# Designs tried in a protein design run: peptides against a protein of PDB entry 7MKK. Part 36

Target 1, 71 residues: chain A of PDB entry 7MKK
Amino acid sequence: SMKEKVKAKLVEIRKFVPFIRRVRIDFQDTLSKVQGHRLDALVNLLDREDVSMSSLNKIEVIIDKLRTRFN

## One batch from the design tools (peptide; made by RFdiffusion4, then SolubleMPNN)

Design b2_p17_4_s1 (from b2_p17_4 with E2D E11M E15K E16K)
Fold by OpenDDE base, seed 5:
Structure b2_p17_4_s1 (fold): chain B 71 residues (1-71), chain A 17 residues (1-17)
Amino acid sequence: as target 1 above (71 residues)
Amino acid sequence: SDLDELLEELMEEIKKK
């Protein structure tokens, strides 16, 4: 079901939370204040159970962008 | 940037929930 797919995707995306947190801290001076705030909100979102597939797909792309820029 | 646009889109989705 779609609901099960969302749960599985959430589990996979959560594996990158430590990476996102490290980018947020290690590159705080490089990131804009807006970018930093939004990354904080992203991490907080991933603590929730009610995240949509649309949001999870966007987060996946965001992670790829972060990996490209910040290793 | 693409990153900023993606982050903004995500924030808008959160706001709608």
Scores: peptide ipSAE 0.602, ipTM 0.880, DockQ to the pose 0.929
Fold by OpenDDE base, seed 3:
Structure b2_p17_4_s1 (fold): chain B 71 residues (1-71), chain A 17 residues (1-17)
Amino acid sequence: as target 1 above (71 residues)
Amino acid sequence: SDLDELLEELMEEIKKK
């Protein structure tokens, strides 16, 4: 079901939370204030269980961009 | 930047909840 797919996607995306937190801290002086705030909000969102598939897909692309730029 | 645009889109989705 779609519900099961969302749950599985959330589990996979959560594996990158430590990476996102490290980018936020290690590059705090390089990131703009708005970028830092948005990354904080992203991490907070992933603590929730009611995350949509559309949000998870966007986060996946964001992680790819962060990996390209910061690791 | 592409990153900024993506982050902004995500923030808009969060605001809907």
Scores: peptide ipSAE 0.605, ipTM 0.881, DockQ to the pose 0.940
Fold by OpenDDE base, seed 1:
Structure b2_p17_4_s1 (fold): chain B 71 residues (1-71), chain A 17 residues (1-17)
Amino acid sequence: as target 1 above (71 residues)
Amino acid sequence: SDLDELLEELMEEIKKK
């Protein structure tokens, strides 16, 4: 079911939370305040269980961009 | 799309909940 697929995707995306937190801290002086706040919101979103597949797909692309720019 | 655009789109989705 879609619900099961979302749950599985959420588990996979959550594996990157430590990386996102490290980017937020290590590059705090480089990131704009808006970027920092949005990354904080992203991490907070992943603590929830009612995350949509659309949001998870967007987060996956965001993580890809972060890995390219910040290791 | 760039990082800022993607982050903004995500924020918009969060607000719709």
Scores: peptide ipSAE 0.602, ipTM 0.880, DockQ to the pose 0.854
Fold by OpenDDE base, seed 2:
Structure b2_p17_4_s1 (fold): chain B 71 residues (1-71), chain A 17 residues (1-17)
Amino acid sequence: as target 1 above (71 residues)
Amino acid sequence: SDLDELLEELMEEIKKK
């Protein structure tokens, strides 16, 4: 079901939360304040269970961009 | 940047919830 697919995607994306938190801290001086705030909101979102597949797909792309820019 | 655009789009989706 779609619900099961969303749950599976959420589990996979959550594996990157430690990485996102590390980027947020290690590159705090490089990131703009708005970028930092948005990353904080992203991490908080991943603590929830009611995340849409659309949001999860966007987060996956964001993580790829972060990995490219910040290792 | 692409990152900023993506983050903004995500924030808009969060606001709709």
Scores: peptide ipSAE 0.605, ipTM 0.881, DockQ to the pose 0.939

Design b2_p17_4_s2 (from b2_p17_4, 5 letters changed)
Fold by OpenDDE base, seed 5:
Structure b2_p17_4_s2 (fold): chain B 71 residues (1-71), chain A 17 residues (1-17)
Amino acid sequence: as target 1 above (71 residues)
Amino acid sequence: SELDKLLDELMEEIKKK
């Protein structure tokens, strides 16, 4: 079901939370304040169980962008 | 940047919830 797919996707995306937190801190001076705030909100979002597939797909792309810029 | 746009879109989705 779609609900099960969302749960599976959430589990996979959560594996990148430590990476996102590291980027947020290690590159705080490179990131804008707005970017930092949004990354904080992103991490907080992933603590919830009611995240949509649309949001999870966007987060996946965001992670790819972060990996490209910050390794 | 594209990153900013994606982050902004995500924030808007959060607001709708």
Scores: peptide ipSAE 0.569, ipTM 0.874, DockQ to the pose 0.925
Fold by OpenDDE base, seed 4:
Structure b2_p17_4_s2 (fold): chain B 71 residues (1-71), chain A 17 residues (1-17)
Amino acid sequence: as target 1 above (71 residues)
Amino acid sequence: SELDKLLDELMEEIKKK
């Protein structure tokens, strides 16, 4: 079911929370204030259980962009 | 940037609940 797929995706995406937090802190001076705020909101979103598949897919792409830019 | 666009889109989704 879609619900099960969302739960599975959320579990996988949460594995990257430490990475996102590290980027947020390690590159705080490189990121704009707006970018920093958005990353904070992203991490906070992943603490929730009611995240949509659309959001999770976007977060996956964001993580890929962060990985290419910040290792 | 592409990253900014993606972050904006995500923020809009969060805003919509």
Scores: peptide ipSAE 0.570, ipTM 0.873, DockQ to the pose 0.922
Fold by OpenDDE base, seed 1:
Structure b2_p17_4_s2 (fold): chain B 71 residues (1-71), chain A 17 residues (1-17)
Amino acid sequence: as target 1 above (71 residues)
Amino acid sequence: SELDKLLDELMEEIKKK
């Protein structure tokens, strides 16, 4: 079911939370305040259980961009 | 930037909840 797929995707995306937090801290001086706040919101979103597949797919692309730019 | 655009789209989705 879609519910099961969302749950599985959420588990996979949560594996990157430590990376996102490290980017937020290590590059705090480089990131704009707006970018920092958006990353904080992203991490907070991943603590929830009611995240949509659409949001998870967007987060996956965001993580890809962060890895390319910040290792 | 592309990153900012993606983050904006995500923020909009969060606001719709």
Scores: peptide ipSAE 0.573, ipTM 0.875, DockQ to the pose 0.933
Fold by OpenDDE base, seed 2:
Structure b2_p17_4_s2 (fold): chain B 71 residues (1-71), chain A 17 residues (1-17)
Amino acid sequence: as target 1 above (71 residues)
Amino acid sequence: SELDKLLDELMEEIKKK
């Protein structure tokens, strides 16, 4: 079901939360305040259970961009 | 940047919840 697919995607995306938190801290001086705030909001979103597949797909792309820029 | 655009889009989705 779609619900099961969303749950599975959420589990996979949550594996990157430690990475996102590390980027937020290690590159705090490089990131703008707005970017930092947005990353905080992203991490907080991943603590929730009612995240849409659309949001999860966007987060996956964001993580790829972060990995490219910040290793 | 592309990253900023993606983050903006995500923030808009969060606001809709």
Scores: peptide ipSAE 0.574, ipTM 0.876, DockQ to the pose 0.941

Design b2_p17_4_s3 (from b2_p17_4, 5 letters changed)
Fold by OpenDDE base, seed 1:
Structure b2_p17_4_s3 (fold): chain B 71 residues (1-71), chain A 17 residues (1-17)
Amino acid sequence: as target 1 above (71 residues)
Amino acid sequence: SELDKLLDELMEEILKK
């Protein structure tokens, strides 16, 4: 079901939470405060269970871009 | 939603080259 697919996708996305936290800390001096706050907010929002597949797909793209840019 | 707005802002302000 779509519900099960969302759950599975969320599990996969959450595997990158430590990476997002590291980007936030390792590049804190080069990120603006608003950018840093947005990364913090992203991590916090990934604790939610009511995330749509559309949002998860966007997050996946963001993570890919972060990996390219920040190692 | 809050999440969608945040994601759009991240893409616009952080991930733009």
Scores: peptide ipSAE 0.303, ipTM 0.811, DockQ to the pose 0.154
Fold by OpenDDE base, seed 3:
Structure b2_p17_4_s3 (fold): chain B 71 residues (1-71), chain A 17 residues (1-17)
Amino acid sequence: as target 1 above (71 residues)
Amino acid sequence: SELDKLLDELMEEILKK
């Protein structure tokens, strides 16, 4: 079901939470304050279970681009 | 939603630089 697919996608996206936290810390001096705060907010929002597939797909794109830029 | 707004802001201000 779609509900099961969303749950599975969320599990996969959460595997990158440690990476997002490391970007926030390791590049704190080069990120603007607002950029750092937004990364913190992203991590916090990934604790939620009511996230749509559309949002999860956007998060996946963001993570891919973060990996290209910072890793 | 608040999440969608945050994601859009990240895409614009972090990833498009």
Scores: peptide ipSAE 0.300, ipTM 0.810, DockQ to the pose 0.155
Fold by OpenDDE base, seed 4:
Structure b2_p17_4_s3 (fold): chain B 71 residues (1-71), chain A 17 residues (1-17)
Amino acid sequence: as target 1 above (71 residues)
Amino acid sequence: SELDKLLDELMEEILKK
């Protein structure tokens, strides 16, 4: 079901939370305060279970871009 | 949603390049 697919994808996306946290810390001096706060908020929001597949797909793209830019 | 707004802001201000 779609619900099961969302849950499975959320589990996979959450595997990148440590990476997002590392970006936030490693580049704290480079990021603006607002950018840093947004990364913090993203991590916090990934604790939720009511995230749509559309949002998860977008997050996947964002993570790929973060990996490209910040390693 | 709040998440969608946040994601859009990240794309616009951090990841646009």
Scores: peptide ipSAE 0.297, ipTM 0.809, DockQ to the pose 0.156
Fold by OpenDDE base, seed 2:
Structure b2_p17_4_s3 (fold): chain B 71 residues (1-71), chain A 17 residues (1-17)
Amino acid sequence: as target 1 above (71 residues)
Amino acid sequence: SELDKLLDELMEEILKK
């Protein structure tokens, strides 16, 4: 079902939470206060269960870009 | 949505290069 697909994708995306936290800390000096807060918000978002597939797809793209930019 | 707005802002302001 679609619900199961969303749940499975969320599990995969959550594996990158430690990476996002590392970016937030390691590059804190080069990020603006607002940018840092947005990364914190992203981490908090991944604790939610009421996320759409559309949002998860966007998050996946963001994580890929973070890996390219900061690692 | 507010969530989508947050994600879009991240893409534009942090990751645009």
Scores: peptide ipSAE 0.294, ipTM 0.808, DockQ to the pose 0.153

Design b2_p17_4_s4 (from b2_p17_4 with E12K E15K E16K)
Fold by OpenDDE base, seed 1:
Structure b2_p17_4_s4 (fold): chain B 71 residues (1-71), chain A 17 residues (1-17)
Amino acid sequence: as target 1 above (71 residues)
Amino acid sequence: SELDELLEELEKEIKKK
């Protein structure tokens, strides 16, 4: 079901929360305030259980880009 | 959603960095 697919995708994406937090802290001096807030918002979003598949797909792309840029 | 829009904006900023 779509519900099961969303749950599975969320579990996979949550594996990158520690990485997102690390980027937020390690690069805090070079990130703009707005960028930092957006990273915080991303982490908070992933703590929710009502995230749509559409949002999760977008987040996956963003995390991929974060990984290529910040290691 | 508002959060989706914020994340899309973040994506754009990542590309420009």
Scores: peptide ipSAE 0.181, ipTM 0.702, DockQ to the pose 0.149; fails the geometry check
Fold by OpenDDE base, seed 5:
Structure b2_p17_4_s4 (fold): chain B 71 residues (1-71), chain A 17 residues (1-17)
Amino acid sequence: as target 1 above (71 residues)
Amino acid sequence: SELDELLEELEKEIKKK
């Protein structure tokens, strides 16, 4: 079902939460306050269970770009 | 910056919640 697909996608995306947290801390001196806030918000968003597949797909792209930029 | 643009896209998704 679509519901199960969303849950599976969310599980996969959540695997990158530790990376996001590391970026937030490791680059805290370089990031602006708003950039840091947005990264915190991303982590908080991924703690939720009501994110759509469309949003999860977009978030995946964002995380991939973060990985490219911050290793 | 490019990072700001990327995170702005994220913020748009957050606003849907």
Scores: peptide ipSAE 0.192, ipTM 0.728, DockQ to the pose 0.718
Fold by OpenDDE base, seed 4:
Structure b2_p17_4_s4 (fold): chain B 71 residues (1-71), chain A 17 residues (1-17)
Amino acid sequence: as target 1 above (71 residues)
Amino acid sequence: SELDELLEELEKEIKKK
């Protein structure tokens, strides 16, 4: 079902939460307060269970961009 | 949605870096 697919996708995306948190901390001094807040919000979003497949796909793109920028 | 708006803004900020 789509519900199970969403859950599976969420599990995969959540594997990057430690990375996102690491970026937030390691670059705290160079990130603007707004950027830091957005990263915090991204982590918080991934703690939720009610994220759509569309949103998860967008988050994946964001994470890929983070990985490109911050290794 | 608020989520979409947040991600859009986040993406814009990442692009600036």
Scores: peptide ipSAE 0.173, ipTM 0.699, DockQ to the pose 0.151
Fold by OpenDDE base, seed 2:
Structure b2_p17_4_s4 (fold): chain B 71 residues (1-71), chain A 17 residues (1-17)
Amino acid sequence: as target 1 above (71 residues)
Amino acid sequence: SELDELLEELEKEIKKK
């Protein structure tokens, strides 16, 4: 079902939470307050269960770009 | 910057909730 697909996708995306937290901490002195806030919000968003597949796919692309920028 | 553009895209997704 679509619900099960969303759950599976969310599990995969959540694997990047440690990376996002590390970026937030390691670069906190070079990131603007707004940038830091947005990263915090991303982590909080991934703790939720009510994220659509469309949003998860977009978030995955964004995380991939973050990984490229921050290794 | 490129980072700002990326995080702005992210914020658009977050605002949907």
Scores: peptide ipSAE 0.194, ipTM 0.728, DockQ to the pose 0.682

Design b2_p17_5_s1 (from b2_p17_5, 7 letters changed)
Fold by OpenDDE base, seed 3:
Structure b2_p17_5_s1 (fold): chain B 71 residues (1-71), chain A 17 residues (1-17)
Amino acid sequence: as target 1 above (71 residues)
Amino acid sequence: SKEEEENKMLDELLELL
């Protein structure tokens, strides 16, 4: 079901939370204030269980951009 | 709504990176 697919996607995306946290800390002086604040919000968002598939797909693109730019 | 704010935040982050 779609609900099961969303749950599985969330589990996979959460594997990158430690990476997002490290980017936020290690590049704090390089990131703009707004970038840092939005990364904090992203980590908080991933603590929730009620995240849509569309949001998870956007987060996947964000993680890919972070990996390309920061490691 | 919560969903609307979530979408705004994610869309902005996509533009910033």
Scores: peptide ipSAE 0.771, ipTM 0.940, DockQ to the pose 0.844
Fold by OpenDDE base, seed 1:
Structure b2_p17_5_s1 (fold): chain B 71 residues (1-71), chain A 17 residues (1-17)
Amino acid sequence: as target 1 above (71 residues)
Amino acid sequence: SKEEEENKMLDELLELL
């Protein structure tokens, strides 16, 4: 079911939370204030259980961008 | 809505990165 797929996707995406936190901290001086704020919001978002597949797919792209730019 | 705000935040982040 879609519900099961979302749950599984969320579990996979959450594996990158430590990476997102490290980017936020390690590059704090080079990130803009808004970038930092949005990264904080992203981490907070991933603490929730009610995240749509659409959002999770966007987050996956964001993580790919972070990996490309920040290691 | 909450989801709309969430999507807006994510879309902005996609543009910023």
Scores: peptide ipSAE 0.773, ipTM 0.940, DockQ to the pose 0.859
Fold by OpenDDE base, seed 4:
Structure b2_p17_5_s1 (fold): chain B 71 residues (1-71), chain A 17 residues (1-17)
Amino acid sequence: as target 1 above (71 residues)
Amino acid sequence: SKEEEENKMLDELLELL
């Protein structure tokens, strides 16, 4: 089911939460205030269980961009 | 909706990065 697929994807995406947190901290001086705020919001979002597949797909792209830009 | 707000935030972040 879609619900099960969402849960599975959320589990996989959550594996990158430590990475996102590290980017937020390690590059705090490089990131703009708004970028930092949005990254904080992203981490908070991933603490929730009710995240849509659409959102998770976008988060996957965001993580890829972060990995490319920040290691 | 919450989902719309969530997606808006993510879209903005995608644009910023």
Scores: peptide ipSAE 0.773, ipTM 0.940, DockQ to the pose 0.906
Fold by OpenDDE base, seed 5:
Structure b2_p17_5_s1 (fold): chain B 71 residues (1-71), chain A 17 residues (1-17)
Amino acid sequence: as target 1 above (71 residues)
Amino acid sequence: SKEEEENKMLDELLELL
């Protein structure tokens, strides 16, 4: 079901939370204030269980962009 | 809504990166 797919994807995306946190900290001086704030919000968002597939797909793209730009 | 705000935040982040 879609609900099962969402939860499975959430589990996979959460594996990148430590990476997101490290980018936020290690590149704090490179990131703008708004970028930093949004990354903080992203980490907080991933603590929730009610995240839509649409949001998770966007987060996946964000993680890919972070990996490309920040290793 | 909460989800709309969430998506707005994510869309903004996508644009910023």
Scores: peptide ipSAE 0.772, ipTM 0.940, DockQ to the pose 0.907

Design b2_p17_5_s2 (from b2_p17_5, 7 letters changed)
Fold by OpenDDE base, seed 2:
Structure b2_p17_5_s2 (fold): chain B 71 residues (1-71), chain A 17 residues (1-17)
Amino acid sequence: as target 1 above (71 residues)
Amino acid sequence: KKEEEENKMLDELLELL
């Protein structure tokens, strides 16, 4: 089901939470305040169970951008 | 509204990176 697919995607995306947290901390001086605040919000969002597939797909792109820029 | 706010935040982050 789509619900099961969303849950599976969320589990996969959550594997990158430690990476997002490290980027936020290690590059705190390089990131703008707004970038830092949005990354904090992203981590907080991933604590929730009610995240849509659309949002998870956007988060995947964000993670790819973070990986390209920061590791 | 929560999903809209979530999408707005994510869209902004996509633009910032």
Scores: peptide ipSAE 0.769, ipTM 0.934, DockQ to the pose 0.935
Fold by OpenDDE base, seed 3:
Structure b2_p17_5_s2 (fold): chain B 71 residues (1-71), chain A 17 residues (1-17)
Amino acid sequence: as target 1 above (71 residues)
Amino acid sequence: KKEEEENKMLDELLELL
């Protein structure tokens, strides 16, 4: 079901939470204030269970951008 | 509304990175 697919995707995306937290800390002085605040919000969002597939797909793109720029 | 705010935040982050 779509619900099962969303849960599976969320589990996979959550594996990158430590990476997002590390970027937020290590590059705090390089990131703009708004970038830092949005990364904090992203980490908080991934603690929730009610995240849509569309949001998870956007988060995957964000993680790819972070990996390209910061790791 | 919560999902709308979430989508706006994610869209902004996509623009900023």
Scores: peptide ipSAE 0.768, ipTM 0.934, DockQ to the pose 0.880
Fold by OpenDDE base, seed 5:
Structure b2_p17_5_s2 (fold): chain B 71 residues (1-71), chain A 17 residues (1-17)
Amino acid sequence: as target 1 above (71 residues)
Amino acid sequence: KKEEEENKMLDELLELL
């Protein structure tokens, strides 16, 4: 079901939370204030269970961009 | 509502990175 797919996707995306936290801290001086704030919001979002598949797909792209730009 | 604000935040991140 779509519900089970969302749950599975959320579990996989959550594996990158430590990476997102590290980027936020390690590159705090490079990131703009708004970028830092949005990364904090992203981490907080991933603590929730009510995240849509659309949002999870966007988060996956964001993680890929972070990996490309920040190691 | 919450989802719209969430999507807006994510879209901003996609543009900023």
Scores: peptide ipSAE 0.769, ipTM 0.935, DockQ to the pose 0.888
Fold by OpenDDE base, seed 4:
Structure b2_p17_5_s2 (fold): chain B 71 residues (1-71), chain A 17 residues (1-17)
Amino acid sequence: as target 1 above (71 residues)
Amino acid sequence: KKEEEENKMLDELLELL
C-alpha cells in the first residue's frame, strides 16, 4: 500500500537525520539564518510519522544537495 | 493545510540550496 511505501521511505530518509543535524551545526557560520531555520524545521519534520510521499521525495532531493555541498 | 505549509517550507529550502 501507499501507506507502507511512505513508512518504508521515511525509515530510509531518517537515516540521514544525523547528517542533517551535523550540517546544521558544523556549517552554522556558513549557512544563512533562513537556511539554518529551514534545516531545523526539516529535522523536526522527520520526527513526525505523518509525512507525505511528496514531502519525502523533496527531502530526498534536499539531502542529495546537502551531500553535494557539505559532504 | 499542514501538508501545504510543509511543502512550501521544503520548496523554499530546495531553492535556498
Scores: peptide ipSAE 0.769, ipTM 0.935, DockQ to the pose 0.933

Design b2_p17_5_s3 (from b2_p17_5, 9 letters changed)
Fold by OpenDDE base, seed 2:
Structure b2_p17_5_s3 (fold): chain B 71 residues (1-71), chain A 17 residues (1-17)
Amino acid sequence: as target 1 above (71 residues)
Amino acid sequence: SDEEKEEKLLDELLELL
């Protein structure tokens, strides 16, 4: 079901939460204040259970951009 | 809505990074 697919995607995306936290801290001086604030919000968002597949797909792209730019 | 705010957050991140 779609619900099961969303749940599985969420589990996979959450594996990158430690990475996002590290980027936020390690590159705090490089990131703008707004970038840092938005990354904090992203981490908080991933604590929720009601995230849509559309949002999860966007988050996956964001993580890829972070990996490319920040290791 | 909360969902719209969430989407705006993600769209901003996509543009900022």
Scores: peptide ipSAE 0.732, ipTM 0.929, DockQ to the pose 0.850
Fold by OpenDDE base, seed 1:
Structure b2_p17_5_s3 (fold): chain B 71 residues (1-71), chain A 17 residues (1-17)
Amino acid sequence: as target 1 above (71 residues)
Amino acid sequence: SDEEKEEKLLDELLELL
């Protein structure tokens, strides 16, 4: 079901939370204030269980961008 | 709504990064 797929995707995306946190910390001096704030918000969002598949797909792209730019 | 705010957050991040 879609619900099960969303749950599975959320589990996979959450594996990157430590990476997002590290980017936020390691590059704090080079990130803009707004970038840092939005990354914090992203981490908070991933604590929720009611994230849509659409959102999770966007988050995956965001993580790819972070990996490309920051490690 | 919370969902709208979530989408705006993600869209902004896609633009900022």
Scores: peptide ipSAE 0.733, ipTM 0.929, DockQ to the pose 0.810
Fold by OpenDDE base, seed 3:
Structure b2_p17_5_s3 (fold): chain B 71 residues (1-71), chain A 17 residues (1-17)
Amino acid sequence: as target 1 above (71 residues)
Amino acid sequence: SDEEKEEKLLDELLELL
């Protein structure tokens, strides 16, 4: 079901939370203030269970951009 | 709403990065 697919996608995306946290800390002086604040908000969002598939797909793109730019 | 805030957050991040 779609609900099961969303749950599985959320589990996979959450594997990158430690990476997002490290980017936020290690590049704090390089990131703009707004970038840092939004990354903090992203980590908080991933603590939730009610994230949509469309949002999870956007988060995947964001993670790819972070990987390309920072590690 | 929480959903609207979530959408704005993600769209902004896509622009910022």
Scores: peptide ipSAE 0.731, ipTM 0.929, DockQ to the pose 0.796
Fold by OpenDDE base, seed 5:
Structure b2_p17_5_s3 (fold): chain B 71 residues (1-71), chain A 17 residues (1-17)
Amino acid sequence: as target 1 above (71 residues)
Amino acid sequence: SDEEKEEKLLDELLELL
């Protein structure tokens, strides 16, 4: 079901939370204040269980952008 | 709504990065 797919995707995306946290900290001086704030909010969002598939797909793209830009 | 705020957050991140 879609609900099961969402939960599975959330589990996979959460594996990148440590990476997001490290980018936020290690590149704090490179990131703008707004970028830093939004990354903090992203980490907080991933603590929730009611994230939509649409949102999870966007988060996946964001993670890919972070990986490309910040290793 | 919370969902709208969530989407706005993610859209903004996509634009900022």
Scores: peptide ipSAE 0.732, ipTM 0.929, DockQ to the pose 0.837

